# Peptides against a protein of PDB entry 5K2M: the designs that were tried, part 82

Target 1, 273 residues: chain A of PDB entry 5K2M
Amino acid sequence: MRIGITYTVLRREEMAIKERAGEFGEVVMLHEDDLLFPGNYDLDVVIIRNVSHFKALYTARLFESEGIPTVNSSRLIFEAGDKLFATLRLAGKVPVPEWKAALSEGGALRVPDSLGYPLVSKPVFGSWGRLLAKVNDRDSLEAVLEHRKWMKNPLYGIHYFQEFVEKPGRDIRSYVIGGEFVGAIYRYSNHWITNTARGGKAEPCSDPEVEELSVKAWEAFGEGALAIDIFESEKGLLVNEVNPNMEFKNAARVTGADMAGKLVEYAVEVAKT

## One batch from the design tools (peptide; made by RFdiffusion4, then SolubleMPNN)

Design b2_p15_8_s1 (from b2_p15_8, 6 letters changed)
Fold by OpenDDE base, seed 5:
Structure b2_p15_8_s1 (fold): chain B 273 residues (1-273), chain A 15 residues (1-15)
Amino acid sequence: as target 1 above (273 residues)
Amino acid sequence: MEEKYREAVDEDYDR
């Protein structure tokens, strides 16, 4: 078994994946600078750990074009990595926050007629709560839309909105790999954007409802390794988004779950199919 | 670009 690991930065996750992969076979670390295609790579599977969503997507597709399976697949990265495409998958299987998509400013200006205020404006791509806006009123909506007009990436012209969900000072991040629930954490934050990157504490989440919902959310995609962001709301649990390029350092530390091992085991399974 | 990634190693910066 020859296991490739593509990476941008050697994080704790990549180190853990490398270490665990070494138990299953030969490990080939592939920095982004090492990647040229076509490359005639001698690998049975590649674990995709590029930080950039787009680099991860294209890297996965390039390996797949050489007949090498990837974890995650380019399909999963594409569908789960786009907030709107992910919502389209999720909405058919699990409760999600109320959402609207608009393809023009004129369409976006009508979103409050359905969602009301406050609402959340999201780019369809990006991470760490980048370019998330809590839109409290019409003036704020107009401002967000005005700013989007001046953004060079055409994807900023895709307007994705959610209802604003009042959270109990935390959210849930769960992990499902190959259809198996691996673990979940609470992420605490006093900010409406709950992210551990903003100094939030993580605690173990042991809730059967979270486990069941997480598996159902994964089943909406049907493959790979996903981190799942879940909100606790007055309406119950809502699946906010999924992440096909998951970080798990804090979750692994807090839960004691062997997330790196589970990811490698799944990659080895994928290599054998 | 690299410096922002170093901070991301200590904090759960997704994607």
Scores: peptide ipSAE 0.018, ipTM 0.557, DockQ to the pose 0.141; fails the geometry check
Fold by OpenDDE base, seed 3:
Structure b2_p15_8_s1 (fold): chain B 273 residues (1-273), chain A 15 residues (1-15)
Amino acid sequence: as target 1 above (273 residues)
Amino acid sequence: MEEKYREAVDEDYDR
């Protein structure tokens, strides 16, 4: 068994994955600078750990074009890594925050007719709550839309909105790998954007409803390793988004779950299919 | 590329 691991930065997660992969076979670490295609890679599977969503997507597709399976697959990265595409999958299986998509400013200006105020503007790509805006009124909506016109990337012209969900000062992040629930954490924040990267506290989450919902959310995609972001709302649990390039160092530390081992075990399974 | 990208870090990085 020869296991590739692609990476941008050797984080705690990549170190743990490397260590665990070494128990199953030969490990080949592949920095982004090492990746040229077409190539002659002698690998049975590749674990994709590139930081950039787009680099991860293209890396996965390039290995697949050479007959090498990836974890995650390019299909999964594509569908799960885009907030709108992920919502389209999730909405058929699990409760999600109410959402609207518009393809023009004129369409976006009608979103409050359905969602009301306050609403949340999101880019379809990105992390760490970047370019999330709580939109409280018409003036704020017009300002967000005006700014989007001047953004160079055409994907910023895809207007994705959600209802604003009041949260109890936390959200939930769960992990499902190969259809198995691995663990979950609460992420605490005093800000409406909850993110552990911004100094939030993490605590274990042991809730059977979270476990069941997390597995159902994974089943909307049907493969791979996903982190799942869940809101606790007045109307119950809502699946907000999924992440096909998960950070898990905080979750692994807090829960004691072997996230890296589970990911490697799944990759070895994928290599054998 | 800078060596820092090949070293172990305990930081979160943007997608």
Scores: peptide ipSAE 0.019, ipTM 0.551, DockQ to the pose 0.142; fails the geometry check
Fold by OpenDDE base, seed 1:
Structure b2_p15_8_s1 (fold): chain B 273 residues (1-273), chain A 15 residues (1-15)
Amino acid sequence: as target 1 above (273 residues)
Amino acid sequence: MEEKYREAVDEDYDR
């Protein structure tokens, strides 16, 4: 077994994946600078750990074009890594926050007629709460839309909105790999954006309802390794988004779950199919 | 017990 690992930065996750992959076969570390296509890669599977969503997507697709399977697949990265496309998958299987998509400013200005205020504006791509806006009124909506006009990437012209969900000062991050629930954490924050990258505390989450919902959310995609963001709302648990390029350092530490091992085991399974 | 959980800043690298 020859296992490739593509990466941008050698994080704790990539180090753990490398270590665990070494138990199953030969490990080939591939920095982004090493990736040239078409190439002659002698690999049975590639674990995709590029930081950029788009670099991860294209890297996966390039290996797949050479007959080498990837974890995650380019299909999964594409569908799960876009908030709107992920919502389209999730909404058919699990409870999600109410959402609207608009393809113009004129359309976006009508979103409050359906969702009311406050609402949340999100880009369809990006991480760490970048360009998330709590929109409390018409003036704030107009400001967000005005700024989007001047953004260079055409994808900023795709307007994705959610209802604002009141949360108990935390959210849930769960992990499902190959259809198996691996673990979950609470992420605490004093800000309405609960991402731990913004200085939030993580604690173990042991809730059977979270486990069941997480597996169902994964089944909406039907493959790969996903981190799943869940809100505790007055309406019950809501699946907010998924991440096909999960960070798990803190979750692994807090839960004691072997997330790197589970990811490698799944990659080895994929290589054998 | 508190100190172990504060360092759980996900170093979210810029994507």
Scores: peptide ipSAE 0.020, ipTM 0.515, DockQ to the pose 0.061; fails the geometry check
Fold by OpenDDE base, seed 4:
Structure b2_p15_8_s1 (fold): chain B 273 residues (1-273), chain A 15 residues (1-15)
Amino acid sequence: as target 1 above (273 residues)
Amino acid sequence: MEEKYREAVDEDYDR
C-alpha cells in the first residue's frame, strides 16, 4: 500500500495523518510544489490535504485522471466545498437553515421578502467565516451587493443567503468518515460566527441526535470524510454546512477521537475498492 | 506556521 498525502502546510492534522498512514504502508508526502501532472504517480490512494479549496479540488481531479482514487474525491470536494451546492444536497435529507440564492443584484434585493431580516450573506466558497455578513437591513444588503460587484472572482456574483439563526453562544462541529460518526464538539463564541479559528473554545459533544443527524448529512453526499457544522436553534438542530477539507486538531484533542486514523483507514478502504 | 496557513487560506480569495 502506497499512500500519498498532498499538503500546503504541514499542520498537526497532516502530521497525524502521516503517522497513522505509516502503519498501513509506505507514505509519500506531496507538497504542492511537488505536484506536476501528468506525473505517473505510483500510489494506491491520495489523501487530499491542500488548504485551498480549489487546489484541493484540482489536485483530486488530477490524481483521479491518473486512475488514483482520492480522499476526498473531486466530486465530493466540489459539491461539499461549495455552500450552495452543499445546501442543495443537504436540503432534501436533513433540516437546514432557510436559504435563498440569487444570480443578480435585482434578485438578491428580493431575498428579504422571503427570509426577512436579519440575513446572513455567504460566499459560496470560503473558510473561517470570511466574507460572511450579518445583514440587518436594506442599507447593509445594498452595501454587500455593491461590494460584490467590485470583487474579481465571478463566484462572488452568486448570491447565497441564509436566515440568521439565533444560537446559544455555540455551534456543533461533527465528523463523519466513510459513513461512521467519529466525534463532535461544541464551539463556543460570543460572536455570531462560532468558528474556533477565530478564538472559539471547544468542548466534547455527546448527543445521539447530533450523531444521527451527522450521519444523515453525510449520506446526502454518500462518500468521504466530512466535518459537519450544526446549529442548535429554536427549530431544533440545523445542518448549516459541511467541509470536505476538515480541520480536526481541536476536535481530536477535545474528544480523544482518532480522526487521523479513521481518515487513513477509510483511505485504505478506498484504495482496495 | 500560522502565518503560512493564513496565506494558504487567502489563496482562495481576492488578492
Scores: peptide ipSAE 0.415, ipTM 0.908, DockQ to the pose 0.754; fails the geometry check

Design b2_p15_8_s2 (from b2_p15_8, 7 letters changed)
Fold by OpenDDE base, seed 2:
Order: sequence, then C-alpha cells, then structure tokens
Structure b2_p15_8_s2 (fold): chain B 273 residues (1-273), chain A 15 residues (1-15)
Amino acid sequence: as target 1 above (273 residues)
Amino acid sequence: MEKKYQEAVDEDYNR
C-alpha cells in the first residue's frame, strides 16, 4: 500500500495523518511544490490536505485522471466545499437553515421578502467565517451587494443567504468518516460567528441527536470524510454546512478521537475498491 | 507555520 498525502502546510493534522498512514504502508508526502501533472505517481490512494479549497479540488481531480482514488474525491470536494451545492444536497435529507440564492442584485434585493431580516450573507466558498455578513436591514443589504460588485471573483456574484440563527453562544462541529460518526465538539464564541479559528474554545459534544443528524448529513453525499457544522436553534438542530477539508486538531485533542487514524483507515478501504 | 497557513487560506480569497 502506497499512500500519498498532499499538503500546503504541515499542520498537526498532516503530521498525525502521516504517522497513522505509516502503519498501513509506505507514505509519500507531496507538498504543493511537488505536484506536477501529468505525472507517473505510483500511489494506491491520495489523502488530500491542501489548504485551499480550489487547490484541493484540482489536486483530487488530477490524481483521479491518473487512475488514483482520492480522499476526499473531487466530486465530494466540489459538492461539499461549495455552500450552495452542499445546501442542495443537505436540504433533501436533514434540517437546514432557511436559505435563498439569487443570481443578480435585483434578485438579492427580494430575498428579505421571503426570509425577512436579519439575514446572513455568505460567499459560496471560503473558511473561518470570512466575508460573512449579518444583514439586519435594507441599508446593510445594499451595502453588501454594492461591495460584491467590486470583488474580483465572479463567484461573489452568487448571492447565498440564510436566515440568521440565534445560537446559544456556540455551534457544533461533528466528524463523519466513511459513514461512521467519529466525534463532535462544541465551539464557543461571544461573536455570532462561532468558528474556533477566531479564538473560540472547544469542548466535547456527546449528544445522540447530533450523532444521528451528522450521519444523515454525511449520507446526503454518501462518501468521504466530512466535518459537519450544526446549529442549535429554537427549531432544533440545523445542519449549516459541511467541510470536505476538515481541521480536527482541536476536536481530536478535546474528544480523544483518533480522527487521523479513521481517515487513514478509510483511505486504505478506498484504495482496495 | 501560522503565517504560511494564513497565506494558504488567503489564496482562496485572492489575497
């Protein structure tokens, strides 16, 4: 078994994955600078750990073109890494925050007619709650839309909105790998954006409802390793988003779950199919 | 490490 691991930065996650992969076979670490295609890669599977969503997506697709399966697959990275596409998968399987998508400013201005205020404006791509806006009123909506006109990436012209969900000062991040629930954490923040990358604390989450919902959310995609962001709302649990390029350092530390091992085990299974 | 990681995240935002 030869296991590739693509990476941008050697984080604690990549170190843990490397260590665990070494127990199953030969490990080939592939920094982004090492990636050149087409290439003659002698690998049975590649674990994708590129930090950029786009780099991860293209890397996965490039290995697949060489007949090498990836974890995650380019399909999963594409479907799960786009917030709108992920919502389309999730909405048919699990409760999600109410949402609207508009493809023009004129369409976006009508979103409050359906969802009211406050809204959350989200780019369809991105991490760490960047470029999220709480839109409390018409003036704020107009400002967000105006700013989007000057943003270079055409994807910023895809207007994705959610209802604002009042959260109890935390959200939940769960992990499902190969259809198995691995663990979950609470992420605490005094800000409406609860991402731990902004200085939030993590605590273990042991809730059977979270476990069940997390597995169902994963089943909407049907493959790979996903981190799942869940909100505790007045309406119950809502699946906000999924992440096909999971950070798990804090979750592994807090829960004691062997997320790196589970990821490697799944990659080995994928290599055998 | 942190700076490089931040830079890698920023790539998606064209920064």
Scores: peptide ipSAE 0.502, ipTM 0.922, DockQ to the pose 0.734; fails the geometry check
Fold by OpenDDE base, seed 4:
Structure b2_p15_8_s2 (fold): chain B 273 residues (1-273), chain A 15 residues (1-15)
Amino acid sequence: as target 1 above (273 residues)
Amino acid sequence: MEKKYQEAVDEDYNR
């Protein structure tokens, strides 16, 4: 078996994936700069670890066009990596924060009529809580919308909002790979954005309800490897978002779960189908 | 590594 691993930066995750993949077959590390298509790649499966969501998406689709399956698939990356599209999948299966989408400034200005204040403005793509805005009032909403007009990417014109969820100074990140729950962590922060990439601390989360909800959230997509962000709210557990290009170094360290191994095992299964 | 990683993330945002 020949396992490709695409990457932008050789992180701890990619090193772990490489190491574990070596136990199953020949590993071909493919730096982003080395990717050229069509390329007639001799690979049974490719693990997509490009940092950019868009580069990951296109890389996956390009390999698929050559008959090489990817983990994650381009479909999954597309649907899960877009917060709005992910919400559309999730909302049919699991509790999610209340949300609204608008396609114009005029539409966006009416979002508080439904969600109230405070609300959270999100770009439909992105990581580490970048460009998340807690919008407390009309003035803040107008400012966010005004700034969006000057942002270069057309996707910034897609206005996605959630209710602001009061959290107990933490959120949950779980990991589901191939439908199997692998592990979960609490992410602690004194800020309303709890992402560990912003200096949050991680602790193990062992909660059967989190496990069950995480699997259900994964089932909304039905394939691949997902990190799942869950909020502990007054209404119970809410699935906030999923990430098809997951970081797991902190979670693996804290839980001891072999996330890299599980990812490789799943990729090997995908290669055999 | 951190700088390069940050730069790679920033690509999605048209830095």
Scores: peptide ipSAE 0.505, ipTM 0.923, DockQ to the pose 0.768; fails the geometry check
Fold by OpenDDE base, seed 1:
Structure b2_p15_8_s2 (fold): chain B 273 residues (1-273), chain A 15 residues (1-15)
Amino acid sequence: as target 1 above (273 residues)
Amino acid sequence: MEKKYQEAVDEDYNR
């Protein structure tokens, strides 16, 4: 078994994946600078750990074009890594926050007619709660839309909104790999954005309802390794988003779960299919 | 490490 690992930065996650992969076969570390296509890669599977969503997507597709399966697949990265596309998958299987999408400023200005205020404006791509805006009123909506016109990426013209969910000062991040629930954490923050990348604390989450919902959320995609963000709301648990390029150092530390091992085991299974 | 990681994340945002 020859296992490739693509990466941008050698994080704790990539180090753990490398270590576990070494137990199953030969490990080939591939920095982004080493990736040239078409290439002559002798690999049975590639674990995609590029930091950029877009680089991860294209890297996966490029290996697949050479007959090498990837974890995650380019399909999964594409569908799960876009908040709107992920919502489209999730909405048919699990409870999600109410949402609207608009393709113009004029459309976006009508979103409050359906969802009311407050709203959350999200870019369809991105991490760490970047460019999230809590939109409390018309003036704030107009300001967000005006600023979006000056952003260079055309994807900023895709307007994705959610209802604002009142959370109990925390959210949940769970991990499902190959359909198996691996673990979950609470992420605490005094800010309405609860992402641990912004200095939130992590604690273990042991809740059978979270486990069941997490597996169902994974089944909406039907493959790969996903981190799942869940809100505790007055309406019950809501699946907010999924991440096909998960950080798990804090979750692994807090839960003791071998997330790196589970990811490698799944990659080995994929290589054999 | 942290700076390089931040830069890699910023790439998606054209920074």
Scores: peptide ipSAE 0.489, ipTM 0.922, DockQ to the pose 0.743; fails the geometry check
Fold by OpenDDE base, seed 5:
Structure b2_p15_8_s2 (fold): chain B 273 residues (1-273), chain A 15 residues (1-15)
Amino acid sequence: as target 1 above (273 residues)
Amino acid sequence: MEKKYQEAVDEDYNR
């Protein structure tokens, strides 16, 4: 078994994945600078750990073009890494926050007619709660839309909105790998954006409802390794988003779950199919 | 590490 690991930065996650992969076979670390295509890669599977969503997506697709399976697959990265595409998968299987998508400013201005205020404007791509806007009124909506016109990436013209969900000062991040629930954490924050990357405290989450919902959310995609962000709302648990390029350092530490091992085990299974 | 990681994340945002 020859396991590739693509990476941008050797984080604690990549170090743990490398260490665990070494128990299953030969490990080939592939920094982004090492990647040239087409190429003759002698690998049975590649674990995709590029930090950029787009680089991860293209790297996965490039290896797949060489007949080498990836974890995650380019399909999963594409569908799960886009908030709107992820919502389209999730909405058919699990409760999600109310959402609207608009393809023009004129369409976006009508979103409050259905969602009301406050609402949350989200880019369809991104991490760490970046470029999220809590929109409390019409003036704020107009401002966000105006600012989007000056943003260079065409994807900023895809207007994705959610209802604002009142949370109990925390959210939940769960992990499902190969359809198995691996663990979950609470992420505490006094800010409406409850991301641990912004200094939130993590604590273990042991809730059977979270486990069940997390597995169902994973089943909406049907493959790979996903981190799942869940909100506790007045109307129950809501799956907010999923992440196909999951960070798990804090979750592994807090839960004691062998997330790196589970990821490698799944990659080995993928290599054998 | 943190700086390089931040830069890698920022790449998606044309930074």
Scores: peptide ipSAE 0.489, ipTM 0.922, DockQ to the pose 0.738; fails the geometry check

Design b2_p15_8_s3 (from b2_p15_8, 9 letters changed)
Fold by OpenDDE base, seed 2:
Structure b2_p15_8_s3 (fold): chain B 273 residues (1-273), chain A 15 residues (1-15)
Amino acid sequence: as target 1 above (273 residues)
Amino acid sequence: MEEEYRRAIEEDYLR
């Protein structure tokens, strides 16, 4: 078994994945600078750990083009890594925050007619809550839309909005790998954006409802390894988003779950398929 | 590491 691991930055996650992968076979660490295609890679599977969503997506697709399966697959990365596309999958299976998408400023200005205020404006791509805006009123909406016009990436012209979900000062991040629930954490923050990457604290989450919902959320995609962000709302649990490039150092530390091992085990299963 | 990671994330937005 030869296991590739692509990465941008050697994080704790990548180190853990490397270590666990070594138990199953030969490990080939592939920094982004090492990736040149076509490359005749002799690998049975590649674990995709590129930080950039787009680099991860293209890396996965490039390996797949050489007949090498990836974890996650390019399909999963594409669908799960886009907030709107992820919402489309999720909405068919699990409760999600109310959302609207508009393809024009004029359309976006009508979003409050359906969802009211406050809203959350999200880019369809990105991490760490970057470019998220809590839109409390019309003036704020107009400002966000105005600024979006000047952003270079055409994807900023895709206007994705959610209802603002009042959370109890935390959210939940769960992990499902190969359809198996691996663990979950609460992420605490006094800010409406709860993310441990922004200095939030993590605690174990042991809730059967979270587990069930997490698996259902994963089933909306049907493959791979996902981190699932869940809100505790007045309406109950809502699946906010999923991440096909999951960070798990905090979750692994807090829960003791072998997330790296589970990821590697799944990759090995994929390699054998 | 955090700065490098931050930069890597920001690449998705800046390009």
Scores: peptide ipSAE 0.374, ipTM 0.903, DockQ to the pose 0.802
Fold by OpenDDE base, seed 3:
Parts: structure tokens; C-alpha cells; sequence
Structure b2_p15_8_s3 (fold): chain B 273 residues (1-273), chain A 15 residues (1-15)
């Protein structure tokens, strides 16, 4: 078994994955600078750990073009890594925050007619709560839309909105790999954007409802390794988003779950299929 | 490492 690991930055997660992969076979670390295609890669599977969503997507597809399966697959990265595409999958299986998508400024200005205020504006791509805006009124909506017009990436013209969900000062991040629930954490923050990458505290979450919902959310995609972000709302648990390129250092630390091992085990299974 | 990671995240935004 020859296991590739693509990476941008050697984080704690990549180190853990490398270590565990070494128990199953030969490990080939592939920095982004090492990736040239078409290539002659002698690998049975590649674990995709590129930081950029787009680089991860293209890297996965390029390996697949050479007959090498990836974890995650390019399909999963594409569908799960886009907030709107992920919502489309999730909404068919699990409760999600109310959402609207608009493809023009004129359409976006009508979103409050359905969602009301406050609402949340999100880019369809990105991480760490970047470019999230809590929109409390018409003036704020107009400001967000005005700024989006001057942003260079065409994807900023895809207007994705959610209802603002009042959270109890935390959210939940769970992990499902190959359909198996691996663990979950609470992420605490005094800000409406909860993210441990921004200094939020993590604590173990042991809730059977979270476990069940997380598996159902994974089943909306039906493959791979996903981190799942869940809100605790007055309406119950809502699946906010999924991440096909999960960070798990905090979750592994506080839960003791072997997330790296589970990821490697799944990759080995994929290689054998 | 953190700066490099932040830069890599920001590449998606094409800025």
C-alpha cells in the first residue's frame, strides 16, 4: 500500500495523518510544489490536505484522472466545499437554517421579503468565518451588495443568505468518516461567529441527537470524511455546513478520538475498492 | 506556519 498525502502546510493534522498512514504502508508526502500533472505517481490512494478549497478540488481531480482514488474525492470536495451546493444536498436529508440564493443584486434585495432581518450573508466558498456579514437592516444589505460588486472573484456575485440563528454562545462540530461518527465538540465564542481557529474554546460533545444528525448529514453526500457544523437553535439542531477538508486538532485533543487513524483507515478501504 | 496557512486560505479569495 502506497499512500500519498498532498498538503500546503504541514499542520498537526497532516503530521498525525502521516504518522498513522505509516502503519498501513509506504507514505509519500506531496507538497503543492511537488505536484505536476500529468505525472507518473505510483500511489494506491491520495489523502487530500491542500488548504485551498480550489487547489484541493483540482488536485483530487488530477489524481483521479490518473486512476488514483482520493480522500476526499473531487466530487465530494466540489459539493461539500461550496456552501450553496452543500445546502442543496443537506436540505433534502436534515434540518438546515432557512436560506435564499440570488444571482443578482436585484434578486438579493428581495431576500429579506422571505428571510426577514437579521440575516447572514455568506460567500459560497471560504473558511474561518471570512466575509460573513450579519445584516440587520436594508442599509446594511445595500452596503454588502455594493461591496460585492467591486470584489474581483465572480463567485462573489453568487449571493447566499441564511436566517440569523441565535446560538447559545457555541456551535457544534462533528466528524463523520466513511459513514461512522467519530466525535463531536462544542466550540465556544462570545462572537456570533464561532470558530476555534479564532481562539474559541473546544469541549467534548456527547449527544445522541448530534450523532444521529451528523450521520444523516454525511449520508446526504454518501462518501468521504466530513466535518459537520451544527447549530443549536430554538427550532432544534440545524446543520449549517460541512467541510470536506476538516481541521480536527482541537477535536482530537479534547475528545481523544483517533480522527487521523479513522481517516487513514478509510483511505485504505478506498484504495482496496 | 500560521502565516503560511492564513495565506493559503486567502488564496481562495484571489486577492
Amino acid sequence: as target 1 above (273 residues)
Amino acid sequence: MEEEYRRAIEEDYLR
Scores: peptide ipSAE 0.344, ipTM 0.892, DockQ to the pose 0.767; fails the geometry check
Fold by OpenDDE base, seed 4:
Structure b2_p15_8_s3 (fold): chain B 273 residues (1-273), chain A 15 residues (1-15)
Amino acid sequence: as target 1 above (273 residues)
Amino acid sequence: MEEEYRRAIEEDYLR
C-alpha cells in the first residue's frame, strides 16, 4: 500500500495522518510544490490535505484523472466545500438554518422579505468564518452587496444568506468518516462566530442526538470524511455546514478520538475498492 | 506555521 498525502502546511493533522498512514504502508508526502500533472504517481490512494478549497478540489480531480482515488473525492470536495451546494444536499435530509440564495443584487435585496433580520451573509467558499457578516438591517445589507461588486472572484456574486441563529455561546463540530461517527466537540466563543480557529475553546460533546444527526448529514453526501457544524437553536439542532477539509487537532485532543487513524483506515478501504 | 496557514487560507479570497 502506497499512500499519498497532499498538503500546503504540515500541520498537526498532517503529522498525525502521516504517522498513522505509516502503519498501513509506504507514505509519500506531497507538498503543493511537488504536484505536477500529468505525472507518474505510484500511489494506491491520496489523502487530500491542501488548505485551499480550490487547490484541494483540483488536486483530487487531477489524481482521479490518473486513476488514483482520493480522500476526499473531488466530487465530495466540490459539493461539501461549497456552502450553497452543501445546503442543497443537507436540506433534503436534515434540519438546516433557513437560507436564501440570490444571483443578483436585486434578488439579494429581497432576501429579508422572507428571512427577516438579522441575516448572515456568507461567501459560498471559505474557512474560519472569513467574510461572514451579520446583517442587522437594510443599510448593512446594501453595504455587503456593494462590497461584493468590487470583489474580483465571480463567486462573490453568488449571494448566500442564512437566518441568524441564536446559539448558547457555543456550537458543535462533529466528525463522520466513512459513515461512522468518530466524535464531537462543543466550541465555545463569546462571539457569534464560534470557530476554534478564531480562539474558541473546545469541550467533548457526548449527545446521541448529535451523533444521529451527524450521520444523517454525512449520508446526504454518502462518502468521505466530513466535519459537520451543528447549531443548538430554539428549533432544535440545525446542520449549518460541512467541511471536506477538516481540522481535527482540537477535537482529537479533547475527545481522544483517533481521527487521523480513522481517516487513514478509510483511505485504505477506498484504495481497495 | 500559524501565519503560513493563515496565508494559505486567505489565498482562496485574495486571488
Scores: peptide ipSAE 0.366, ipTM 0.900, DockQ to the pose 0.777
Fold by OpenDDE base, seed 1:
Structure b2_p15_8_s3 (fold): chain B 273 residues (1-273), chain A 15 residues (1-15)
Amino acid sequence: as target 1 above (273 residues)
Amino acid sequence: MEEEYRRAIEEDYLR
């Protein structure tokens, strides 16, 4: 078994994946600077750990074009890494926050007619709560839309909104790999954005309802390794988003779950299929 | 490492 690992930065996650992969076969570390296509890669599977969503997507697709399966697949990265596409998958299987998409400013200005205020404006791509806005009123909506006009990437013209969900000062991040629930954490924050990358604390989450919902959310995609973000709302648990390029350092530390090992085991199974 | 990682994430937005 020859296992490739593509990466941008050697984080704790990549080091753990490398170490565990070494127990299953030969490991080939591939920095983004090492990737040229078409190439002659002698690999049975590639674990995709590129930081950029787009680089991860294209890297996966390029390996697949050479007959080498990837974890995650380019299909999964594409569908799960786009918040709108992910919502479309999730909404068919699990409770999600109410959402609207608009393809123009004129359409976006009508979103409050359905969802009311406050709203959350999100870009369809990205992480770490970048370019998230809590929109409390019409003036704020107009400001967000005005600023979006000056942003060069055409994806900023895709207007994605959610209802603002009141959370108990935390959210949940769970991990499902190959359909198996691996673990979950609470992420605490004094801000409405609860991402631990912005200084939130993590604690173990042991809740059977979270486990069941997480597996169902994964089943909406039906493959791969996903981190799943869940809100505790007055309506119950809501699946907010998924991440096909998951960080798990804090979750692994807090829960003791072998997330790197589970990811490698899944990659080995994919290689055998 | 943190700065490099931050820059890698921001790459998706800056182009």
Scores: peptide ipSAE 0.368, ipTM 0.901, DockQ to the pose 0.786

